# Designs tried in a protein design run: peptides against a protein of PDB entry 2V3S. Part 46

Target 1, 95 residues: chain A of PDB entry 2V3S
Amino acid sequence: PISLVLRLRNSKKELNDIRFEFTPGRDTAEGVSQELISAGLVDGRDLVIVAANLQKIVEEPQSNRSVTFKLASGVEGSDIPDDGKLIGFAQLSIS

## One batch from the design tools (peptide; made by RFdiffusion4, then SolubleMPNN)

Design b2_p17_6_s3 (from b2_p17_6, 8 letters changed)
Fold by OpenDDE base, seed 1:
Structure b2_p17_6_s3 (fold): chain B 95 residues (1-95), chain A 17 residues (1-17)
Amino acid sequence: as target 1 above (95 residues)
Amino acid sequence: APVDEEGIAKLEEVRAK
């Protein structure tokens, strides 16, 4: 399986690392993303973007060691999105 | 969310429950 870390800020704006595995042929990007949402680890509004980037990284994990993407849930927030600080952005990486 | 004091969560632990 592919070991992944999803880094994103919680409601208190603290950085969290969500560790999970992805098994090609068994898991789907959308399915795992839905599990993350069901577990309360990802905002439901971010299903599409998380799934899309999860798919990207698992397609070529050796080439795509890290991907950073804009969260839908962060757009309407009070803070200005910033990919460097992961404000309104999340990062997927191969652990 | 099931995040520990170090700010780490493991989906596997959630899946197992």
Scores: peptide ipSAE 0.589, ipTM 0.888, DockQ to the pose 0.238
Fold by OpenDDE base, seed 4:
Structure b2_p17_6_s3 (fold): chain B 95 residues (1-95), chain A 17 residues (1-17)
Amino acid sequence: as target 1 above (95 residues)
Amino acid sequence: APVDEEGIAKLEEVRAK
């Protein structure tokens, strides 16, 4: 399996690292993303963008070691998005 | 959310609960 870390800020604006595994041929990017949402670890509005970037990293994990992307849930927030500080952005990487 | 004091969450642990 591929070991992954999703880094993003929680409702208290604290950085969290969410660890999970992805097994090619058994798991799907959308399925795992839905599990993250069901667990309350990812906002439901971010299903599409998380699944898209998860698919990107698992199809070529040796080439795509890390991807940073804008969250839909961060667009309407009070804080200005900032990829460097992961405000309104999340980072998915191979652990 | 089930995040520990170090800011770490493990999806597998959430699945089991």
Scores: peptide ipSAE 0.589, ipTM 0.887, DockQ to the pose 0.231
Fold by OpenDDE base, seed 5:
Structure b2_p17_6_s3 (fold): chain B 95 residues (1-95), chain A 17 residues (1-17)
Amino acid sequence: as target 1 above (95 residues)
Amino acid sequence: APVDEEGIAKLEEVRAK
């Protein structure tokens, strides 16, 4: 399996690392993303963008070691989105 | 959501419950 880490800020604006595994041929990007949402670890509004980037990283993990993407849940937030600070952005990487 | 004092969460631990 592929060991992954999703880094993003919680409701208190603290950085959290969410660790999970992805097994090609058994798991799907959308399925795992839905599990993350069901566990309360990812905002439901971010299903599409998380699944898209998860698919990107697992289809070629040797080429895509890390991806940073804008969250739908962060667009309407009070803070200005910033990919460097992961404000309104999340980072998915190979562990 | 269950996040430890180090700011780490593991999906497998949540999935197992």
Scores: peptide ipSAE 0.591, ipTM 0.888, DockQ to the pose 0.234
Fold by OpenDDE base, seed 3:
Structure b2_p17_6_s3 (fold): chain B 95 residues (1-95), chain A 17 residues (1-17)
Amino acid sequence: as target 1 above (95 residues)
Amino acid sequence: APVDEEGIAKLEEVRAK
């Protein structure tokens, strides 16, 4: 399986690292993303973007060691999005 | 959310339950 870490800020603006595994042929990007949401680890509004980037990283993990993407849940927030600080952005990386 | 004091969560722990 592929070991992954999703880094994103919680409601208190603190960075959290969410660890999970992805098994090609068994798991799907959509399915795992839904599990993350069901667990309360990812905002439901971010299903599409998380799944898209998860698919990207697992289809070529050797080349895509890390991807940073804009969260839909971060757009409506009071904080100005910033990919460097992961404000309104999340980072998915290979462990 | 199942995030520990160190800001780490493991999805597998949720899956196992």
Scores: peptide ipSAE 0.587, ipTM 0.887, DockQ to the pose 0.239

Design b2_p17_6_s4 (from b2_p17_6, 8 letters changed)
Fold by OpenDDE base, seed 3:
Structure b2_p17_6_s4 (fold): chain B 95 residues (1-95), chain A 17 residues (1-17)
Amino acid sequence: as target 1 above (95 residues)
Amino acid sequence: APVDEEGMKKLEEVRAK
């Protein structure tokens, strides 16, 4: 399996890491993204963008070691989106 | 960044069904 890290801010705007495994052929990007949402770790509005980037990284984990993407849930937040600070952005990386 | 231990437990519960 592929060991991944999802780095994003929680409901308290604190940056934290979620470690999980992805097994090609058994797991799907959309399925795992839905599980992240069900666990309350990802906003439901971010299903599409999280699934797209999870798919990208698991397709070629050797080439795509890290991907940072803009969250739909962060666009209209009180804080200005910033990819460097992961405000309104999340990051997926290979562990 | 710090590991969200509680978050990982919740995710495992979801994945285990």
Scores: peptide ipSAE 0.767, ipTM 0.958, DockQ to the pose 0.966
Fold by OpenDDE base, seed 4:
Structure b2_p17_6_s4 (fold): chain B 95 residues (1-95), chain A 17 residues (1-17)
Amino acid sequence: as target 1 above (95 residues)
Amino acid sequence: APVDEEGMKKLEEVRAK
């Protein structure tokens, strides 16, 4: 399995890491993304972008060690998006 | 960044179903 880390800010705007495994052939990018949403860790509006980037990292984990992407849920927020501070952005990386 | 232990627990509960 592929060991991944999802780094993003929680409802209190605190940056945290979520560790989880992805097993190719058993898991799907969209399926795991939906699980993250069901667990309340990802906003439902971010399904598409999270799934797309999760797919990118798991299809070639040796090359795509880290991906940072803009969250749809962060665009309408009061804070100005900033990829460096992961405000309105999230990051997926290989452990 | 610190690990969200409770978050991981919730995720595991979802994935276990």
Scores: peptide ipSAE 0.769, ipTM 0.958, DockQ to the pose 0.985
Fold by OpenDDE base, seed 2:
Structure b2_p17_6_s4 (fold): chain B 95 residues (1-95), chain A 17 residues (1-17)
Amino acid sequence: as target 1 above (95 residues)
Amino acid sequence: APVDEEGMKKLEEVRAK
C-alpha cells in the first residue's frame, strides 16, 4: 500500500496531518475522497479537487511525491488563499 | 504539522465499514 499524508487546516484553522494508506486495485481516488468527507476531514465541496489530486499522486507516487491544490471551500472564505501557508489549500504527500 | 489522531480514528471507522 501507499502511505499518504493529507495536510490541511481544521475547523479551528489549525494545520494538521492525516495519515492513511491507499491500496491500488482495492481503493479508488473517488472512494477514498468520499471517505475523507464522511469522516469530516474534507469539505464536501472539495470532492472533485481532492479526488483529482489523490489520483495524480497514487498513479505515479515515485514521481509525484507531493501535490498542493486549491480547495473550493476556501475560495469564498474569510481568509485569502495562500498555498505557502496552506490557507484555502491542502497538500497530499507520500509518507 | 501535528498528527490529527482523532481525525485518523474517524477515518478508520469510516473505512472499516
Scores: peptide ipSAE 0.768, ipTM 0.958, DockQ to the pose 0.979
Fold by OpenDDE base, seed 5:
Structure b2_p17_6_s4 (fold): chain B 95 residues (1-95), chain A 17 residues (1-17)
Amino acid sequence: as target 1 above (95 residues)
Amino acid sequence: APVDEEGMKKLEEVRAK
């Protein structure tokens, strides 16, 4: 399995890491993304972007070691999006 | 960044269903 880390800010705007595994042939990018949403870790509005980037990293984990992407849920937030601070952005990386 | 232990537990609960 592929060991992944999802780094994003929680409801308190604190940056945290979520570790999880992805098993090719068993898991799907959309399925795991839906699980992250069900667990309350990802906003439902971010299904598309999370799934797309999860797919990108798992299809070539040796070359795509890290991907940072803009969250749809972060656009309407009070804070200005910032990829460096991961405000309105999240990051997926290989553990 | 610090690990969200509670979040990981929630995810495991979801994935176990």
Scores: peptide ipSAE 0.769, ipTM 0.958, DockQ to the pose 0.987

Design b2_p17_7_s1 (from b2_p17_7, 8 letters changed)
Fold by OpenDDE base, seed 3:
Structure b2_p17_7_s1 (fold): chain B 95 residues (1-95), chain A 17 residues (1-17)
Amino acid sequence: as target 1 above (95 residues)
Amino acid sequence: MEARREQLKAQAAKINA
């Protein structure tokens, strides 16, 4: 399986790392993204963007070691989005 | 899946400044 880390801020704006495995042929990007949402770790509004980027990283893990993407849930937040500080952005990386 | 959901919650960790 592919070992991944999702780095993003929680509801308290605290930066967190979420470790999980992805098994090609058994798991799907959308399915795992839905599980992240069900666990309360990802906002439901971010299903599409998280799934798209998870698919990107698992299809070519040797080439795509890390991907940073804008969250839909962060656009209307009180803080200005910043990819460097992961404000309104999340990052997926190969562990 | 319930099993993965609980595992995901347990694996979340705060990054210290």
Scores: peptide ipSAE 0.331, ipTM 0.853, DockQ to the pose 0.335
Fold by OpenDDE base, seed 2:
Structure b2_p17_7_s1 (fold): chain B 95 residues (1-95), chain A 17 residues (1-17)
Amino acid sequence: as target 1 above (95 residues)
Amino acid sequence: MEARREQLKAQAAKINA
């Protein structure tokens, strides 16, 4: 399995790391993303972008060691998006 | 599904500044 870390801010704007494993052939990017949403760790509006970037990192984990992407939920927020501070952005990386 | 959901919650960790 591939060991991953999802770094993003929670509802209190606190930065968190979510560690999880992805097993190719058993897991799907969309399925795991839905589980993250069901766990209350990802906003439902971010299903598409999280799934797309999760797919990107697991298809070539040796080449895509880290991906940072803009959240749909961040666009509608009051804070100005900032990829450096992960405001309105999230990051997936290989553990 | 249920097992993974609880594991995901348990594996979330705050990053202190």
Scores: peptide ipSAE 0.332, ipTM 0.853, DockQ to the pose 0.341
Fold by OpenDDE base, seed 1:
Parts: C-alpha cells; structure tokens; sequence
Structure b2_p17_7_s1 (fold): chain B 95 residues (1-95), chain A 17 residues (1-17)
C-alpha cells in the first residue's frame, strides 16, 4: 500500500497531519476522500478537489511526492488563502 | 470503512514546531 499524509488545518485552524494508506485496485480516490469527510477531517465541499489530487498522487507516487491544492471550503472564508501556510489549501504527500 | 474512519481520526495529529 501507499503511505500518505494529508496536511491541513482543522476547524480550530490548527495544522494537522493525517496518515493513511491507499491500496491501488482496492481503494478509490473518491472512496477514501469520502471516508476522510465522514471522519470529520475534510469538509464535504472539498470532496472533488481532494479526490482529484489523491488520484493524481497515487497514480504516480514516485513522481508526485507532494501535491498542494486549493480547498473549496477556504474560498469563502475570512482568511486569505495561502498555500505556504496551508490556509485554504491542503497538501498530500508520500510518507 | 468504519475501521478506516476511526483509524483516520486516531492518526490525525497536530504538527509540532
């Protein structure tokens, strides 16, 4: 399996790392993304973007060691989006 | 799914500076 880390801010704006494994052929990007949402770790509005980037990293994990992407949930927030601080952005990386 | 959901919660950790 592919060991991944999802780095993003929680509801308290605290930066967190979420570790999980992805098994190609058994797991799907959409399915795992839905599990992240059901666990309360990802906003439901971010299903599409998380799934898309999860798919990107797992299809070529050796080439795509890290992907940073803009969250839909962060667009209408009060904080100005910042990919460096992961404000309105999240990051997936190979563990 | 249930197992992974609980695992995901348990594996979430605040980044230490």
Amino acid sequence: as target 1 above (95 residues)
Amino acid sequence: MEARREQLKAQAAKINA
Scores: peptide ipSAE 0.338, ipTM 0.856, DockQ to the pose 0.327; fails the geometry check
Fold by OpenDDE base, seed 4:
Structure b2_p17_7_s1 (fold): chain B 95 residues (1-95), chain A 17 residues (1-17)
Amino acid sequence: as target 1 above (95 residues)
Amino acid sequence: MEARREQLKAQAAKINA
């Protein structure tokens, strides 16, 4: 399995690392993303973008060691998005 | 899936930076 870390801010704007494994052929990017949402760790509005980037990283994990992407849930917020601070952004990386 | 959900919750850790 591929060991991944999803780094993003929680509702208190605190950075969290969420570790999980992805097994190609068993897991799907959308399925795992839905599980992240159901766990309350990802906003439901971010299903598409999380799934897309999860797919990107798992299809070429050796090349895509880290991907940072803008969250849909962060666009409408008052905070200015900042990929460096992961404000309105999340990061998937190979553990 | 439920097992992973609980694991995900348990694995979430605050980063002190």
Scores: peptide ipSAE 0.335, ipTM 0.859, DockQ to the pose 0.336

Design b2_p17_7_s2 (from b2_p17_7, 11 letters changed)
Fold by OpenDDE base, seed 1:
Structure b2_p17_7_s2 (fold): chain B 95 residues (1-95), chain A 17 residues (1-17)
Amino acid sequence: as target 1 above (95 residues)
Amino acid sequence: MEERREKLKEQAKKINA
């Protein structure tokens, strides 16, 4: 399996690392993204963007060691999005 | 699915800046 880390700010704006495994052929990007949402770790509005970037990193994990992407939930937030501080952005990386 | 959800919650760790 592929060992991944999702770096994302929670509802308290605290930065968290979420570790999980992805098994190609058994797991799907959308399925795992739904599990992240059901666990309360990802906003439901971010299903599409998380799934898309998860798919990107797991299809070529050797080349895509890290991907940073803008969250749909971050657009409506009070804070200005900032990819460097991961405000309105999340990061997936190979651990 | 339930097992992974609970594991995901447990594996979420705060990063101290």
Scores: peptide ipSAE 0.397, ipTM 0.875, DockQ to the pose 0.336
Fold by OpenDDE base, seed 3:
Structure b2_p17_7_s2 (fold): chain B 95 residues (1-95), chain A 17 residues (1-17)
Amino acid sequence: as target 1 above (95 residues)
Amino acid sequence: MEERREKLKEQAKKINA
């Protein structure tokens, strides 16, 4: 399986790392993204963008070791989006 | 699945300064 880390801020704006495994052929990017949402770790509005980037990293893990992407949930937030501080952005990486 | 969901919650770790 592929070992991944999702880094993003929670509702308290605290930066968190979420570690999980992805098994090609058994897991799907859509399915795992839905599980992250059901666990309360990802905003439901971010299903599409999380699934798209999860698919990107698992299909070519040797080429895509890390991906940082803008969250839909962060666009209308009070804080200005910043990829360096992961404000309104999340990061998926191969551990 | 339910098993992964519980593991996800347990593995959510705050990045400390």
Scores: peptide ipSAE 0.391, ipTM 0.872, DockQ to the pose 0.343
Fold by OpenDDE base, seed 4:
Structure b2_p17_7_s2 (fold): chain B 95 residues (1-95), chain A 17 residues (1-17)
Amino acid sequence: as target 1 above (95 residues)
Amino acid sequence: MEERREKLKEQAKKINA
């Protein structure tokens, strides 16, 4: 399985790392993304963008070691999006 | 899925500077 880390801020704006495994052929990007949402770790509005980027990284994990992407939930947030501080952005990376 | 969900919650860790 592929060992991944999702880095994003929680409701308290605290930066967190969420470790999880992805098994190609058994797991799907959308399925795992839905589980992240069900766990309360990802905003439901971000299903599409998280799934898209998860798919990108798992299809070629050696080439796509890290991907940072804009969250839909971040656009509607009170804070100004900042990819450097991961405000309104999340990052997926290979462990 | 239920097992993974609980594991995800447990593995969510705050990053310290």
Scores: peptide ipSAE 0.394, ipTM 0.873, DockQ to the pose 0.331
Fold by OpenDDE base, seed 2:
Structure b2_p17_7_s2 (fold): chain B 95 residues (1-95), chain A 17 residues (1-17)
Amino acid sequence: as target 1 above (95 residues)
Amino acid sequence: MEERREKLKEQAKKINA
């Protein structure tokens, strides 16, 4: 299995690391993303972008060691998006 | 799915600067 870390801010704007495993052929990017949402760790509006980037990193984990992407939930917020501070952005990386 | 959901909650940790 592939060991991954999702870094993003919670509802209190606190930065969190979420560790999880992904097994190719058994897990799907959309399925795992839905589980992250059902766990209350990802906003439901971010299903598409999280699934797309999760798919990208698990397809070529040696080439895509880290991916940072803009959240749909962050666009509608009052805070100015910033990829360096992960405001309105999230990061997936290989642990 | 239920097992992974509970595990995901346990694996969510605040990053301290």
Scores: peptide ipSAE 0.393, ipTM 0.873, DockQ to the pose 0.337

Design b2_p17_7_s3 (from b2_p17_7, 12 letters changed)
Fold by OpenDDE base, seed 2:
Structure b2_p17_7_s3 (fold): chain B 95 residues (1-95), chain A 17 residues (1-17)
Amino acid sequence: as target 1 above (95 residues)
Amino acid sequence: MEERREKLKEQSKKINA
């Protein structure tokens, strides 16, 4: 399995690391993303973008060691998006 | 599904500088 870390801010704007494993052939990017949403760790509006980037990193984990992407949930927020501070952005990386 | 959900919650940790 591939060991991954999803770094993103929670509803309190606190930066969190979420560790999880992904097994190619058994897990799907959309399925795992839905589980993250069901766990209350990812906003439901971000299903598409999280799944897309999760797919990107697991298909070539040695080439895509880290991916940072803009969240749909961050666009409607009052905070100015910032990829460096992960405001309105999230990061997936190989553990 | 339920097992992974609980594991995900437990594995969510605040980053301390």
Scores: peptide ipSAE 0.459, ipTM 0.884, DockQ to the pose 0.334
Fold by OpenDDE base, seed 3:
Structure b2_p17_7_s3 (fold): chain B 95 residues (1-95), chain A 17 residues (1-17)
Amino acid sequence: as target 1 above (95 residues)
Amino acid sequence: MEERREKLKEQSKKINA
């Protein structure tokens, strides 16, 4: 399995690392993203973007060691999006 | 899956300096 870390700010704006495994052939990017949402760790509005980037990293883990992407939930938020501070952005990386 | 969901919650750790 592929060991991944999702770095994302919670509702208190605290930066958290969420570790999980992805098994190609058994897991799907869409399915795992839905599980992240059901766990309350990802906003439901971010299903599409999380799934897309999860798919990107697991299909070529050797070339895509880290991906940072803009969250739909952060675009219209009170804070100005900032990829360096992961405000309105999240990061997926290979452990 | 229920098992992964619970594990995800437990594996969410705050980043501290």
Scores: peptide ipSAE 0.459, ipTM 0.885, DockQ to the pose 0.333
Fold by OpenDDE base, seed 1:
Structure b2_p17_7_s3 (fold): chain B 95 residues (1-95), chain A 17 residues (1-17)
Amino acid sequence: as target 1 above (95 residues)
Amino acid sequence: MEERREKLKEQSKKINA
């Protein structure tokens, strides 16, 4: 399996690393993203963008060691989005 | 699915400065 880390801020704006495994052929980007949402770790509005970027990284994990992407939930937030501080952004990386 | 959800919660770690 592919060992991944999702780095993003929780509802308290605290930065967290979420470790999880992805097994190609058994897991799907959409399915794992839904599980992250069900666990309360990802906002439901971010299903599409998380799934898209998860798919990207698991397709070529040797080349795509890290991907940073803008969250839909961050657009209407009170804070100005900032990819460097992961405000309104999340990061997926190979562990 | 429930097992994975609980595992995900357990594997969520706050990053301390």
Scores: peptide ipSAE 0.459, ipTM 0.884, DockQ to the pose 0.334
Fold by OpenDDE base, seed 5:
Structure b2_p17_7_s3 (fold): chain B 95 residues (1-95), chain A 17 residues (1-17)
Amino acid sequence: as target 1 above (95 residues)
Amino acid sequence: MEERREKLKEQSKKINA
């Protein structure tokens, strides 16, 4: 399995690392993303973007060691999006 | 899904400065 970390700010704007495994052929990017949402760790509005980037990183984990992407939920936030501070952005990386 | 959901919650850790 592929060991991943999703770095994302929670509703309190606290930065968190969410560790999880992805097994190609058993897991799907959308399925795991839905589980992240159901766990309350990802905003439902971010399903598409999280799934897309999860798919990107797991299809070539050796080449895509880290991906940072803009969240749909972050656009409507009070803070200006900033990829460096992961405000309105999230990061997926290989552990 | 339920199993992973609970595991995900447990594996969510605040990053300390």
Scores: peptide ipSAE 0.464, ipTM 0.886, DockQ to the pose 0.338; fails the geometry check

Design b2_p17_7_s4 (from b2_p17_7, 12 letters changed)
Fold by OpenDDE base, seed 4:
Structure b2_p17_7_s4 (fold): chain B 95 residues (1-95), chain A 17 residues (1-17)
Amino acid sequence: as target 1 above (95 residues)
Amino acid sequence: REERRRRLLEQSEKINA
């Protein structure tokens, strides 16, 4: 399986790392993203963007070691998005 | 599926400097 880390800020604006494994052929980007949302770790509005970037990193893990992407929930939030501080952005990386 | 959600929560850790 592919070991991944999703780094993003929680509701308290604290930066967190979420570790999880992805098994190609068994897991789907959409399915895992839905589970992250169901766990309350990802905002439901971010399903599409998380799934898209998860798919990107798992399809070519050797080439895509890290991807940073803008969250829909961040755009709609009060804080100004900042990819450097991961405000309104999340990062997926190979562990 | 509930077990996986539990694991995800357990594997969520605050990043400290």
Scores: peptide ipSAE 0.460, ipTM 0.895, DockQ to the pose 0.262
Fold by OpenDDE base, seed 3:
Order: C-alpha cells, then sequence, then structure tokens
Structure b2_p17_7_s4 (fold): chain B 95 residues (1-95), chain A 17 residues (1-17)
C-alpha cells in the first residue's frame, strides 16, 4: 500500500496531518475521499478536488511526491487563501 | 467503513509550532 499524509487546517484553523494508506486495485480516490469527509476531516465541498489530487499522487507516486491544491471550502472563507501557510489549501504527500 | 473512519480520526495529529 501507499502511505500518504494529508495536511490541512481544521475548523479551529489548526494544522493537522492525517496519515492513511491507499491500496491500488482495492481503494479508489473518490472512495477514500468520501471516507475522509465522513470522518469529518475534509469538508464535503472539497470532494472533487481532494479526489482529483489523490488520484494524481497515487497514479505516479514516484513522480508526484507532493501535491498542494486549493480547497473549494477555503475560497469563501474569512482568511485570504495562502498555499504557503495552507490557508484555503491542502497538501497530499507520500509518507 | 466505520473501522476506516475510526482509524482516520485516530491518525489525525495536530502539528505544533
Amino acid sequence: as target 1 above (95 residues)
Amino acid sequence: REERRRRLLEQSEKINA
């Protein structure tokens, strides 16, 4: 399995690392993304973008070691999006 | 699915400055 880390801010704007494994052929990007949402760790509005980037990193993990992407939930937030501070952005990385 | 959800919560760690 592929060991991944999703780094993003929670509702209190605190940075968190979420560790999880992805098994090609058993898991799907959309399925795992839905589980992250069901766990309350990802905003439901971010299903599409999280799934897309999860798919990107697992299809070529040796080439795509890290991906940072804008969250739909962060666009209308009170804070200005900032990829460096992961405000309105999340990051997926190979552990 | 509930088992996976539980693991995800347990594997969520706050990053301290």
Scores: peptide ipSAE 0.461, ipTM 0.896, DockQ to the pose 0.293
Fold by OpenDDE base, seed 2:
Structure b2_p17_7_s4 (fold): chain B 95 residues (1-95), chain A 17 residues (1-17)
Amino acid sequence: as target 1 above (95 residues)
Amino acid sequence: REERRRRLLEQSEKINA
């Protein structure tokens, strides 16, 4: 399995790391993303972008060690999106 | 699915500055 970390801010704007494993052939990017949403760790509006980037990183883990992407849920937020501070952005990385 | 959700929650940790 591929060991991953999803770094993003929670509703309190606190930065969190979520560790999880992804097993190619058993797991799907969309399925795992849905589980993250069901756990309350990802906003439902971010299903598409999280799944897309999760797919990207797991299909080429050695080439895509880290991916940072803009969240749909962050667009309407009061804070200005910032990829460096992960405001309105999330990051997936290989553990 | 419930088990997976539990694990995800347990594996979520606040990052301190």
Scores: peptide ipSAE 0.458, ipTM 0.895, DockQ to the pose 0.270
Fold by OpenDDE base, seed 1:
Structure b2_p17_7_s4 (fold): chain B 95 residues (1-95), chain A 17 residues (1-17)
Amino acid sequence: as target 1 above (95 residues)
Amino acid sequence: REERRRRLLEQSEKINA
């Protein structure tokens, strides 16, 4: 399995690392994304973008060691999106 | 599914600045 880390801010704006494994052929990007949402770790509005980037990193984990992407849930937030601070952005990386 | 959700929560760790 592929060991990944999803780094993003929680509802309290605290930066968190979420570790999880992805097994190609068993797991799907959308399925795992839905589980992250069900766990309350990802906003439901971010299903599409998380799934898309999860798919990107797992299809070529050796080349895509890290991907940072803009969250739909962060667009209308009071804070200005910032990929460096992961405000309105999340990051997936290979552990 | 529930088990995985539990693991995800347990594996969520705060990153200190």
Scores: peptide ipSAE 0.462, ipTM 0.897, DockQ to the pose 0.289

